# Peptides against a protein of PDB entry 4XPM, part 15

Target 1, 160 residues: chain A of PDB entry 4XPM
Amino acid sequence: VMLHSKNVKGFLENTLKPYDLHSVDFKTSSLQSSMIITATNGGILSYATSNNDVPKNSINEINSVNNLKMMSLLIKDKWSEDENDTEEQHSNSCYPVEIDSFKTKIYTYEMEDLHTCVAQIPNSDLLLLFIAEGSFPYGLLVIKIERAMRELTDLFGYKL
Target 2, 67 residues: chain B of PDB entry 4XPM
Amino acid sequence: DIKGTIAFDTHGNVIESTGVGSQRIEDIGDLSKVTLDAEGFAQVQGDSLLVHLYKRNDITLAVYTSA

## One batch from the design tools (peptide; aimed at target 1 I143, target 2 I15)

Design b2_p13_1_s4 (made by RFdiffusion4, then SolubleMPNN; from b2_p13_1, 7 letters changed)
Fold by OpenDDE base, seed 4:
Structure b2_p13_1_s4 (fold): chain B 160 residues (1-160), chain C 67 residues (1-67), chain A 13 residues (1-13)
Amino acid sequence: as target 1 above (160 residues)
Amino acid sequence: as target 2 above (67 residues)
Amino acid sequence: SLADLFDKLLAEI
């Protein structure tokens, strides 16, 4: 059974939830955005945002979507550059990981005052992208996206 | 009595920070170099606080206490 | 114990 668009949207919405570490009394904000984009063109296939205060089809919504499109393109470009740069792949901003015998990399990127994290869904033409506030620790963001990718096995190997 | 915590990964990136730990993120560099025992534990005396270090599965927790 | 604290943290992340 493959993930359908509706299921993916729900999945992304669920990733927006903040961390609440009761053991040490640490809480994060919700993710600002969560997206699945194409690795080839940075096109958004699905997305979720924590900002639901914008009326549908309003100019503010359009601006928000346009901003996400711009962010996705910028991050895709940076990701593409890093995937072709051995030095960047060995920086502290790159986390090689293995999920169910599939290898991928998680990258952290500072985008203005936002903390972002992106990873190629294993063997696919897709990227999972998290955008968070600057207060969201990168180490925890990496853990979050790794855990999330483990639930996207239906998309492993997906080619456009 | 815990005064704060810092959790960080092998890249030196913060996982969480609380209390005095939030003001001592710069300690990660030195803490990451501390030699741990076979159980992944060490204690480090800093200024007026004692730091309890625990590491497992590439995650390190530093707990700051008064004693 | 502090060790237990660490275990709890690991379980939460």
Scores: peptide ipSAE 0.789, ipTM 0.955, DockQ to the pose 0.832
OpenDDE base, seeds 1, 2, 3, 5: peptide ipSAE 0.789, 0.789, 0.789, 0.789; ipTM 0.955, 0.955, 0.955, 0.955

Design b2_p13_2 (made by RFdiffusion4)
Pose (drawn by RFdiffusion4):
Structure b2_p13_2 (pose): chain A 143 residues (1-50, 63-86, 92-160), chain B 67 residues (1-67), chain P 13 residues (1-13)
Amino acid sequence: VMLHSKNVKGFLENTLKPYDLHSVDFKTSSLQSSMIITATNGGILSYATSNSVNNLKMMSLLIKDKWSEDENDTNSCYPVEIDSFKTKIYTYEMEDLHTCVAQIPNSDLLLLFIAEGSFPYGLLVIKIERAMRELTDLFGYKL
Amino acid sequence: as target 2 above (67 residues)
Amino acid sequence: SKNSLKTLHDEIF
């Protein structure tokens, strides 16, 4: 099994969209970046930006390790269930940036959102949890 | 009139804020400790501003008005 | 007032 590079890229581009509420006068900026990376090496499989390529590689590996350390050391952590599949969503403050990371269930892949410091964490968590519901094709993807 | 709002989750993380809500994000620590009535309502205040609380689906909404 | 607050909550979420 392999990834359909163009469609995953398109998916990540779609996860970039900001929230724009009218019930209250509230709007976010769009995500800084959205990436799928390996849980193993932190290598980037696909990404979308709304800063630079060099900067994404560094952040990705860093969040991969932070996630890896938290995932087996016996911040916020949200246990989630999707169609009886379990994963965890972590938030990490990366300098002035807000990030969310979660393992795609039973996969060797992580989904990573990078947003500005003004993007509320609780909202970032909801965005990534719903986005993961669209990634059933990637559940169990093994390297 | 509504002076501001804050919505926050069970971890106390913010989902959205407007008005004085964005200036009072620190209120969440106290607000999250408020025990709501049987229907999910409460009213509390730190100062001249009245905070109306409603919680459902693990999301608390606080709206700020005058007392 | 309670019904208005519930409506506002449901519109947001």

Design b2_p13_2_s3 (made by RFdiffusion4, then SolubleMPNN; from b2_p13_2, 6 letters changed)
Fold by OpenDDE base, seed 2:
Structure b2_p13_2_s3 (fold): chain B 160 residues (1-160), chain C 67 residues (1-67), chain A 13 residues (1-13)
Amino acid sequence: as target 1 above (160 residues)
Amino acid sequence: as target 2 above (67 residues)
Amino acid sequence: MKKELAELHDKIF
C-alpha cells in the first residue's frame, strides 16, 4: 500500500484530535500542529494545524506557515545535534523505542511555551513532529507520537 | 473514594493528572523512588492523603484517597 | 484497592 499525499494529510489531521481518558476526568486540548518534515533540511512535506480558521493568502496565514517552517527548522537542528550527542540521547528528553523491530528515538523539546516531540520515522529521511500547548503533558505526548508512528509503516525506509 | 490521580512514565513525565493529583505533580519525584512490592503495588502516606501506587509496563499510576 | 487500581490502570492504558 502506498501512502499518497492526501492520505498523509488526513492522517496528520487525525493526530490533532485530543486525547480523552474516559476512565478518569482527563482530556487534553487538540495538538496545535502535526507535521512530517525532512530530517536533512527540516522541509515540511505535509502538515496539519488545529487552527484552520484563517483566510487563505491572508497575513495571518502567512505568519502561521512561516512560524511552522521556523519551528520545523529549529527542531530539526536540535534533533540533528542530539542524534550526534550520546549524553543527550540518555537525557530525560529522549525515549528510545522499537516499532516492528525498527529502532528509533522520540525527543521532547520545550519551544517557548509549547510542548513538542519529534521522532525519526524508522530507517527514513523523515521526521514526525507534534506541537502542543504547554498544558499537554510530555508523557502522553510521547505515547501519542509512538502510536502514530506505528501507523506509518508505509514510510519506513523512505529515502529522499 | 478517589480524590485524584497522577500517571507518569519512567522519566518522571506526566501522562495524566486529575483532581488533587493535578495540584501535586511535584510528588512524582518522591513517588518514583518508592519501592513497589512483587505485584507492582505500594501505599504511601502523603500529608493528609493516602497515595496508592501501581506500576505496569513502565507506567506508574498514583491514586489519591482520603483513607 | 489493589484490584481496583490494576483495573483502572488497564482502562487507561
Scores: peptide ipSAE 0.689, ipTM 0.944, DockQ to the pose 0.927
OpenDDE base, seeds 1, 3, 4, 5: peptide ipSAE 0.691, 0.689, 0.689, 0.689; ipTM 0.944, 0.943, 0.943, 0.943; seeds 1, 5 fail the geometry check

Design b2_p13_2_s4 (made by RFdiffusion4, then SolubleMPNN; from b2_p13_2, 5 letters changed)
Fold by OpenDDE base, seed 4:
Structure b2_p13_2_s4 (fold): chain B 160 residues (1-160), chain C 67 residues (1-67), chain A 13 residues (1-13)
Amino acid sequence: as target 1 above (160 residues)
Amino acid sequence: as target 2 above (67 residues)
Amino acid sequence: MKKELKELHDKIF
């Protein structure tokens, strides 16, 4: 399946959905944001957010996007540092994973009161980034992003 | 009767929690050190609750019961 | 109890 811009956006929107087992008394909030960013400079290629109360083309929307840009840049920088630090790669915040013979790493980062996780799409210049509320468990966030990554095989090896 | 649950990964991070488990996240530190049997099970007696452990595919489920 | 644990684990994951 060929991934177009609209398809990627829709994919990210679907990742926002909360975890709800129905059969057990456990339900999460929706993800605050889901993004695909560049590993080189943290630029946002596509994003989805659960905050849809902001009018389009308003100054508040612009500020919201700017906030996402700042967060993506900060997380990219931390990710870059960790990728060049063997000790950080063995820390509790790093999850080495293998998807269809491709190896990558999932990192969890606390950003103010938010829980975030980021992973390089295998062999690509792209990062997948999830931002959630502080109540969203890190262990579940990791599982969520890994499963999402498995659905992005079309982006494996994507170079800018 | 189940009083609560905690599921956590090999890094000690929470995956889910319910009931009394939501108030006992700090137990993960000790629970992660418990030796499991060949089938991945163990039981640990707590203060007032019994904790039943089951680990499969690197995910541990802790179930709290009164006995 | 073991059976219940396995079943619950399967429900969650």
Scores: peptide ipSAE 0.701, ipTM 0.943, DockQ to the pose 0.812
OpenDDE base, seeds 1, 2, 3, 5: peptide ipSAE 0.700, 0.700, 0.701, 0.701; ipTM 0.943, 0.943, 0.943, 0.943

Design b2_p13_3 (made by RFdiffusion4)
Pose (drawn by RFdiffusion4):
Order: C-alpha cells, then structure tokens, then sequence
Structure b2_p13_3 (pose): chain A 143 residues (1-50, 63-86, 92-160), chain B 67 residues (1-67), chain P 13 residues (1-13)
C-alpha cells in the first residue's frame, strides 16, 4: 500500500481553512501548516502551508520526539475514539506557535497542525479530531 | 447587552473568545470550577460584569453582561 | 453545536 501523494496533499490543504463564526464575532487565521509525518523518524510525507520548508522539517522532528516521549512516559492530552479506533491528541507550545499532534490510529503516521499563537487550543483540538475522521483510508498504514 | 464571550472545553482550553472575554481568559480557572444547576446553568461574577454560564457537550459557554 | 448552545443560553437569559 502507498499514499496517493496528490490527494493527501489536497486533504492537508483543506485542513488549512480558518474558522469564521457569525453567531459571535469570531474568526481565526488559517493554519500555518498541516503535515503528515512518520511516527518513526519524524520524516515528512506530505504538507500544506497557508513558514518555510526548512522550518517545517525541524518542527516536525521536534514534535515527533516530544510526542514519542509522552506516548511512553509511564500540556494537554485528549483521548479520542473514531469508529472504535483509539488515538490521542497532544498540544505543544512551539515557541509562539500552537500545535496539535495525533497518531493516525493504528498507523505509523502522525497528523500535525501548526497554527499561530492566537489560534485557541481547544479549537485546534476540535479541528484535528474532525480532520482525523476523514483519514480512515490511513488507519493501520504501516511502514 | 453582551460585552463578551468565552467558550472553553473540559481541559479548560479556549475554543473561542470575543469582547471582554478575550481580556479575561484567566477567568477560566474559576469559571471551570463552577458547579452548574441540573440544566447546565450558572451565574457568577468577579466584578461589575455578570458571567452567564451554560455547559453542554463538554463545552462551557460564558457570556459577559452587566449586572 | 455552539450555535444551539448559544440559543439555549440566550433564551434562558
């Protein structure tokens, strides 16, 4: 099994969109970046930006390790269930940036959102949890 | 009139904020400790501003008005 | 969901 590079890239581009509410006068900026990376090496498989390529590689490996350390050390952590599949969503403050990371269930891949510091964490968590519901094709993807 | 709002989750993380809500994010620590009535409502205040609370689906809404 | 919760809250007020 392999990834359909163009469609995954299109998916990540779609996850970039901001929230724009009218019930209250509230709107976020779009995500800074959205990436799928390996849980193993932190290598980037696909990404979308709304800063630079060099900067994403560093952040990705950093969050991969932070996630790896938290995932087996016996911040916010949200246990989630999707169609009886379990994963966890972590938030990490990356300098002035807000980030969310979660392992795609039973996969060797992580989904990572990078947003500005003004993007509320609780909202970022909801965005990544719903986005993961669209990634059933990637559940169980093994390297 | 509504002076502001804050919506926050069970971890106390913010989902959204407007008005004075964005200036009073630190209120969440107290607000999240408020025990709501049987229907999910409460009213509390730290100062001249009245905070109306409603919680459902693990999301608390706080709206700020005058007392 | 947020819209419904606000409607309920505003109606109560």
Amino acid sequence: VMLHSKNVKGFLENTLKPYDLHSVDFKTSSLQSSMIITATNGGILSYATSNSVNNLKMMSLLIKDKWSEDENDTNSCYPVEIDSFKTKIYTYEMEDLHTCVAQIPNSDLLLLFIAEGSFPYGLLVIKIERAMRELTDLFGYKL
Amino acid sequence: as target 2 above (67 residues)
Amino acid sequence: TLDENYDVLYDHM

Design b2_p13_3_s1 (made by RFdiffusion4, then SolubleMPNN; from b2_p13_3, 7 letters changed)
Fold by OpenDDE base, seed 5:
Structure b2_p13_3_s1 (fold): chain B 160 residues (1-160), chain C 67 residues (1-67), chain A 13 residues (1-13)
Amino acid sequence: as target 1 above (160 residues)
Amino acid sequence: as target 2 above (67 residues)
Amino acid sequence: DLDELLKVLLERM
């Protein structure tokens, strides 16, 4: 299995869109960031962000990327700990799901004032990570990431 | 299919309303009297909508659905 | 927190 950087980047950019319930007068904000990271080290393989007002190669962009690196590492560590904790896997912050015949878990984490959601791409060494503002309901984040993972079947079973 | 929502406190004050919930603020009086189960949940069949209730920490959330 | 309430309720539904 080969990762195509352009295709993955485009996919992540599309996940940034708000969640619209349509039938009710409620729509979330856009995601702040969407990432695919390694489950082993929390390294960023690809990312998209809604904060596009920062000039490229500027010090502000570098700081922004560094912040994402820190966030990804912290969340990877939390995820790794929870994967080895039966109690955490049965908490209200863990959602077991099955896509086709593959099983995975979705976790929600509060990171300062941000709402985050992470899930292992089934049978892979990869994690999908969403970062949103505090106004983005966790329930909708979970639904959003589950639906997004259904579009990543080519990455199921991907090993580093 | 969600049609609307209402969130209210123990005094019946509206915290949030969306969709058809914005037109059903008067339902708070009746919804506040509904007996919830041990986990804080209830369902109430209305005229054409089903109301899903959940209460925790003095806040009640009602979600209106067609089914 | 309404976000948490919505999460739980949506999960229940």
Scores: peptide ipSAE 0.464, ipTM 0.761, DockQ to the pose 0.355
OpenDDE base, seeds 1, 2, 3, 4: peptide ipSAE 0.422, 0.391, 0.357, 0.508; ipTM 0.650, 0.679, 0.606, 0.802; seed 4 fails the geometry check

Design b2_p13_3_s2 (made by RFdiffusion4, then SolubleMPNN; from b2_p13_3, 8 letters changed)
Fold by OpenDDE base, seed 1:
Structure b2_p13_3_s2 (fold): chain B 160 residues (1-160), chain C 67 residues (1-67), chain A 13 residues (1-13)
Amino acid sequence: as target 1 above (160 residues)
Amino acid sequence: as target 2 above (67 residues)
Amino acid sequence: MLDELLKELLERM
């Protein structure tokens, strides 16, 4: 299985879009970031961010990427701990889901003032990670990431 | 006339809140215990509002109306 | 999905 970086990048960029409920006056903000990271060490394989006004190779870009690296590592560590803790798997921050007969878990984590959501791509060494503002409801983040993961079937079972 | 809405999951986490629903998040605890009919619907009388409930696929939507 | 929930609820009301 080949990971097509450009296609994945485009996919992640699309996940940044806000959740818009048209029937009522409710719309979320855009995600701050969307990433695919390794479950082994939290390394970023691909990412997208809403703030594209940062010049390439600028100090601000470097700082932004470094921040993402830090967050990905922290979330990976939390995820790893929870995967080995039955109590945490039964908390209100864990959502077991099934996609095309593949089982995985979605976890929500508060990171400072941000709302994050992470899930292992089924049977893979990869995690999908969303980072949003605190105004983005966790329940909606869970729905969003589940729907997104359904479009990543090519990555199911992907091993590093 | 809809005054507000709350949508929440089986964990009690808010998915959506609008209008007066945004100020009544504490109602989720009680609303989650309401017995629904076979189609997943119920109506509950609140303080001054009528709450219409609908649950499907582990998501509950509460709509607050004046009548 | 939430739109559908609202629609179905409104139909019931």
Scores: peptide ipSAE 0.411, ipTM 0.650, DockQ to the pose 0.874
OpenDDE base, seeds 2, 3, 4, 5: peptide ipSAE 0.322, 0.361, 0.350, 0.351; ipTM 0.899, 0.612, 0.924, 0.923

Design b2_p13_3_s3 (made by RFdiffusion4, then SolubleMPNN; from b2_p13_3, 9 letters changed)
Fold by OpenDDE base, seed 2:
Structure b2_p13_3_s3 (fold): chain B 160 residues (1-160), chain C 67 residues (1-67), chain A 13 residues (1-13)
Amino acid sequence: as target 1 above (160 residues)
Amino acid sequence: as target 2 above (67 residues)
Amino acid sequence: DLEELLEALLKRM
């Protein structure tokens, strides 16, 4: 059973919400963007962004979309390289995780001043990608994407 | 009296930081090497601050206090 | 969750 595109979009929008840890009085910014992209070519299947101040069809919107496309492609390429690199898979930037009976990896990548993390949806041709400001801690970003992945079981095993 | 906190994972990556902890991220390297007791607890004397370490489920919380 | 975990750890003080 496949999730409807509208449902996926809503899911990604929900992931943008900041983390608020009341116990220690810590709150993050919202994610800049959240995307599901193809592992094959980095194509964006669905995305959400916290930047809602851009008019539709404006030059700024075009630039923002193009920027997301570029970042998704770059991150996909880096991910692909790391998936074929044993050393990178054992680095501090790689988190092996298991969801139910499925295994996947979460990678953290610094993209200029942004903090990003990406994970293959288990047994699928899809990647989940979070992009955050540099103030968003990597450890928390990993926790966030891992927990989000647990809500995407309908996409487990999805092949293009 | 808590002056700040740092929570970090087994990779040494920050989960959260507050107060003086936000200015002491570099402490994670040393804090991660501290031997904890059977209950996942330790105390480490820092420069003018006492650090209380608590670890559970692969997450370490460092709490900075004056005493 | 993470919040609950941090609360539990803080209670140890």
Scores: peptide ipSAE 0.580, ipTM 0.945, DockQ to the pose 0.529
OpenDDE base, seeds 1, 3, 4, 5: peptide ipSAE 0.559, 0.576, 0.537, 0.391; ipTM 0.944, 0.945, 0.943, 0.934

Design b2_p13_3_s4 (made by RFdiffusion4, then SolubleMPNN; from b2_p13_3, 8 letters changed)
Fold by OpenDDE base, seed 4:
Structure b2_p13_3_s4 (fold): chain B 160 residues (1-160), chain C 67 residues (1-67), chain A 13 residues (1-13)
Amino acid sequence: as target 1 above (160 residues)
Amino acid sequence: as target 2 above (67 residues)
Amino acid sequence: MLDELLKELLARM
């Protein structure tokens, strides 16, 4: 299985879009970041950010990327701990889901003032990670990431 | 006339809220205990508002109306 | 999804 970086990045860019509930006149903000990271080390394989005002190769870009690296590592660590903790798997922050007969779990984490959610791409060494503002409801993050994973079937079973 | 809405998951996490629902998040605890009919619907009278409940696939929607 | 839920609920009100 090949990881097509350009296609994946484009996909992640699309996930940044707000969640719009037309019938109830409710719309979220855009995601701050969307990433695919390794489950083993939390390394970023691909990412997208809503803040595109940062010039390339600038010090601000470097700091931004470093921040993403830090967050990805922290979330990976939390995820790893929870995957090895049956109690956490039954908490209100864990959502078991099944996609095409593949089982995975979605976890929500509060990171400072940010709302995040992460899920292992089924049977893979990859995690999908969404980072949003605190105003983004966790329930919608869960729905959003589940729907996103359904579009990543090519990555199911991907091993590093 | 809809006065507001609350949508929440099986964990009690708010998915969205509008109108008076935004000030009634605390109702989730009680609403989650309401027995739904075979189709996943219920109505609960509270305050001056009637709450219409519908649950499907682990998502519960509560709609607050005056009648 | 929530839009659909609302529609279904409204249909029964």
Scores: peptide ipSAE 0.370, ipTM 0.612, DockQ to the pose 0.861
OpenDDE base, seeds 1, 2, 3, 5: peptide ipSAE 0.353, 0.317, 0.316, 0.321; ipTM 0.714, 0.572, 0.616, 0.610

Design b2_p13_4 (made by RFdiffusion4)
Pose (drawn by RFdiffusion4):
Structure b2_p13_4 (pose): chain A 143 residues (1-50, 63-86, 92-160), chain B 67 residues (1-67), chain P 13 residues (1-13)
Amino acid sequence: VMLHSKNVKGFLENTLKPYDLHSVDFKTSSLQSSMIITATNGGILSYATSNSVNNLKMMSLLIKDKWSEDENDTNSCYPVEIDSFKTKIYTYEMEDLHTCVAQIPNSDLLLLFIAEGSFPYGLLVIKIERAMRELTDLFGYKL
Amino acid sequence: as target 2 above (67 residues)
Amino acid sequence: MDEFIKEMLDEIF
């Protein structure tokens, strides 16, 4: 099994969109970046930006390790269930940036959102949890 | 009139904020400790501003008005 | 999310 590079890229581009509420006068900026990376090496499989390529590689590996350390050391952590599949959503403050990371269930891949410090964490968590619901094709993807 | 709002989750993380809500994010620590009535309502205040609380689906909404 | 917040406001007011 392999990834359909163009469609995953398109998916990540779609996850970039900001929230724009009218019930209250509230709007976020769009995500800085959205990436799918390996849980193993932190390598980037696909990404979308709304800063530079060099900067994404560094952040990705860093969050991969931070996630790896938290995932087996016996911040916020949100246990989630999707169609009886379990994963966890972590938030990490990356300098002045807000980030969310979660392992795509039973897969060797992580989904990573990078947003500005003004993007509320609770909202970033909801965005990534719903986005993961659209990634059933990637559940169980093994390297 | 409504002077501001804050919505936050069970971890106390913010989902959205407007008005004086964005200036009073620190209120969440106290607000999250408020025990709501049987229907999910409460009213509390730190100062001249009245905070109306309603919680459902693990999301608390606080709206700020005058008392 | 917008509709959800609107419903919570309708309950308050």

Design b2_p13_4_s1 (made by RFdiffusion4, then SolubleMPNN; from b2_p13_4, 4 letters changed)
Fold by OpenDDE base, seed 5:
Structure b2_p13_4_s1 (fold): chain B 160 residues (1-160), chain C 67 residues (1-67), chain A 13 residues (1-13)
Amino acid sequence: as target 1 above (160 residues)
Amino acid sequence: as target 2 above (67 residues)
Amino acid sequence: LDKFIQEMLDAIF
């Protein structure tokens, strides 16, 4: 199976779904945004957002896309810095993980009042990025993105 | 009689919180230092609530009860 | 995850 652009968009849209734990009285909001971006320049290859109320190609829609572009660039830059910082890699904001013998790291970043997580798709030039409201706990966000990456094996090793 | 819960990971980050647990996120610092028995259990008496702790596969669950 | 949390609850009580 090959993951094409249309499939990627659908995948990202599916990641927006909230967690609903019935064992305890706990349910999250939907993710605000989910993106695959380049690790090199922070360019958005694909994205999904829960904010679909604005018409396409409107000024408001263009503005929201520009905000995502800016946020992705900022997060990519911070990720790049942390990948070259041993101390940051040992902070509580960094989770080393292994998926099918491939190693990667999950980083959590506070962006204003939003909770974000970013992780390099193993051995690739791509990053998976989740943006959530501040009420979405970081521990759960990490679990969510780790499990999502397990579904992106077709992108492992992808080079631009 | 569960009054609330907190689940947290080895980094001290919250996975979920409910009830009184949502108002006691700061307890994670102390709860993470509690010595668990060989089976991964502990109980901590605090103010008017009893905290039941259980850790498995790098996740700690704290359950607050009245007794 | 939900199933896992339930198992942990069952272990406590």
Scores: peptide ipSAE 0.779, ipTM 0.953, DockQ to the pose 0.949
OpenDDE base, seeds 1, 2, 3, 4: peptide ipSAE 0.777, 0.777, 0.776, 0.778; ipTM 0.954, 0.953, 0.954, 0.954

Design b2_p13_4_s2 (made by RFdiffusion4, then SolubleMPNN; from b2_p13_4, 4 letters changed)
Fold by OpenDDE base, seed 2:
Structure b2_p13_4_s2 (fold): chain B 160 residues (1-160), chain C 67 residues (1-67), chain A 13 residues (1-13)
Amino acid sequence: as target 1 above (160 residues)
Amino acid sequence: as target 2 above (67 residues)
Amino acid sequence: LDEFIKEGLEAIF
């Protein structure tokens, strides 16, 4: 089944929701951003942000979009380098995972004061990218993105 | 009486933290080295608090109590 | 995850 653009957008928006535990008094902030980008050049195919208080076509919106583009490119570059670095693939910042017999890796990257994680959608030219505040634990961020990827099977094997 | 909690993965990264656990993230290094029993449990005396450990499926839960 | 923590708490105490 083909995922339409609006379906992907809605999916990404849903990933922004905070993680709320009930067994203990723990609740995260919402993700700052959730994105699907190209592994080739870091181009944004779809994105969602928690900051919806910015007027359309405003300078603030433009700056926000530009910031996302910059972060996407930077993270894509780091990811590309790490995919060609055996040592980085064995660091604590890399989580090998398997989803429905497909193998991929989740990388965590600290970007200034933000916590990010990125993973290649299995066998695809696409990366899933989460950007969170520094208060968002990396371990939980990894769990979150893994579970999200399990819902993106329609994009497995997607080639540009 | 639970004073706090920390949950962490095999990479030593935090999954969640509450109470005094949020102030003791540095304990993960030592807690990750604790030998658990066959059922995945252990207790560690840490400062003035007792740390109860439970590990299953590569996730460790640490619970801090006064005793 | 919440279920794990719940189970852990119940098992510890």
Scores: peptide ipSAE 0.736, ipTM 0.951, DockQ to the pose 0.907
OpenDDE base, seeds 1, 3, 4, 5: peptide ipSAE 0.735, 0.735, 0.734, 0.735; ipTM 0.951, 0.951, 0.951, 0.951

Design b2_p13_4_s3 (made by RFdiffusion4, then SolubleMPNN; from b2_p13_4 with M1L E3D E11A)
Fold by OpenDDE base, seed 4:
Structure b2_p13_4_s3 (fold): chain B 160 residues (1-160), chain C 67 residues (1-67), chain A 13 residues (1-13)
Amino acid sequence: as target 1 above (160 residues)
Amino acid sequence: as target 2 above (67 residues)
Amino acid sequence: LDDFIKEMLDAIF
């Protein structure tokens, strides 16, 4: 069983929604972007962005997509390096997690003024990537991506 | 009266912050070292504020009050 | 998560 492209896109769009903790009157901004990319080359398979003010097929839209491609590649490269670095896997930026008996890792990376979080979908060639503003706390971003990952069981074990 | 809050994980990363807590993110370093009792509670006095600590399921909540 | 934070607050006070 595999998610259709439309379903994946809709899922990613839903992940853009902000966190609102009413108990302490804390609310985040929406995620800037949410993507599923390949672990091999950082290619974008699906993405969603909160910046929908740019007309489709415009120069600005093209530049925006190109920027996402660049960030995807950079984050994939850093992820690949860390997966081969024992020390990085024990840093405060790495969260080992287990979902339905499948082990994976969540990494947090600062990209310029943005806060990013990436995790390998368990036993797959895919990465889930969140990009948020610098005001989005890393601890909350980690919780967000872990919970999102639990909803992607159809992609567990997906190989390119 | 709650003056602010900080919630943080076992890595010292912020989950949420409000009020005076947003101005005291640097406190996490010290708060993470505080010895909690068997039920996961502690209190720390400082800077005219009392910090109430409670940890459960790898999340620590710090609540700042006047007393 | 919000419910969890609320429970923690209630535990403190």
Scores: peptide ipSAE 0.769, ipTM 0.954, DockQ to the pose 0.936
OpenDDE base, seeds 1, 2, 3, 5: peptide ipSAE 0.769, 0.769, 0.769, 0.769; ipTM 0.954, 0.954, 0.954, 0.953

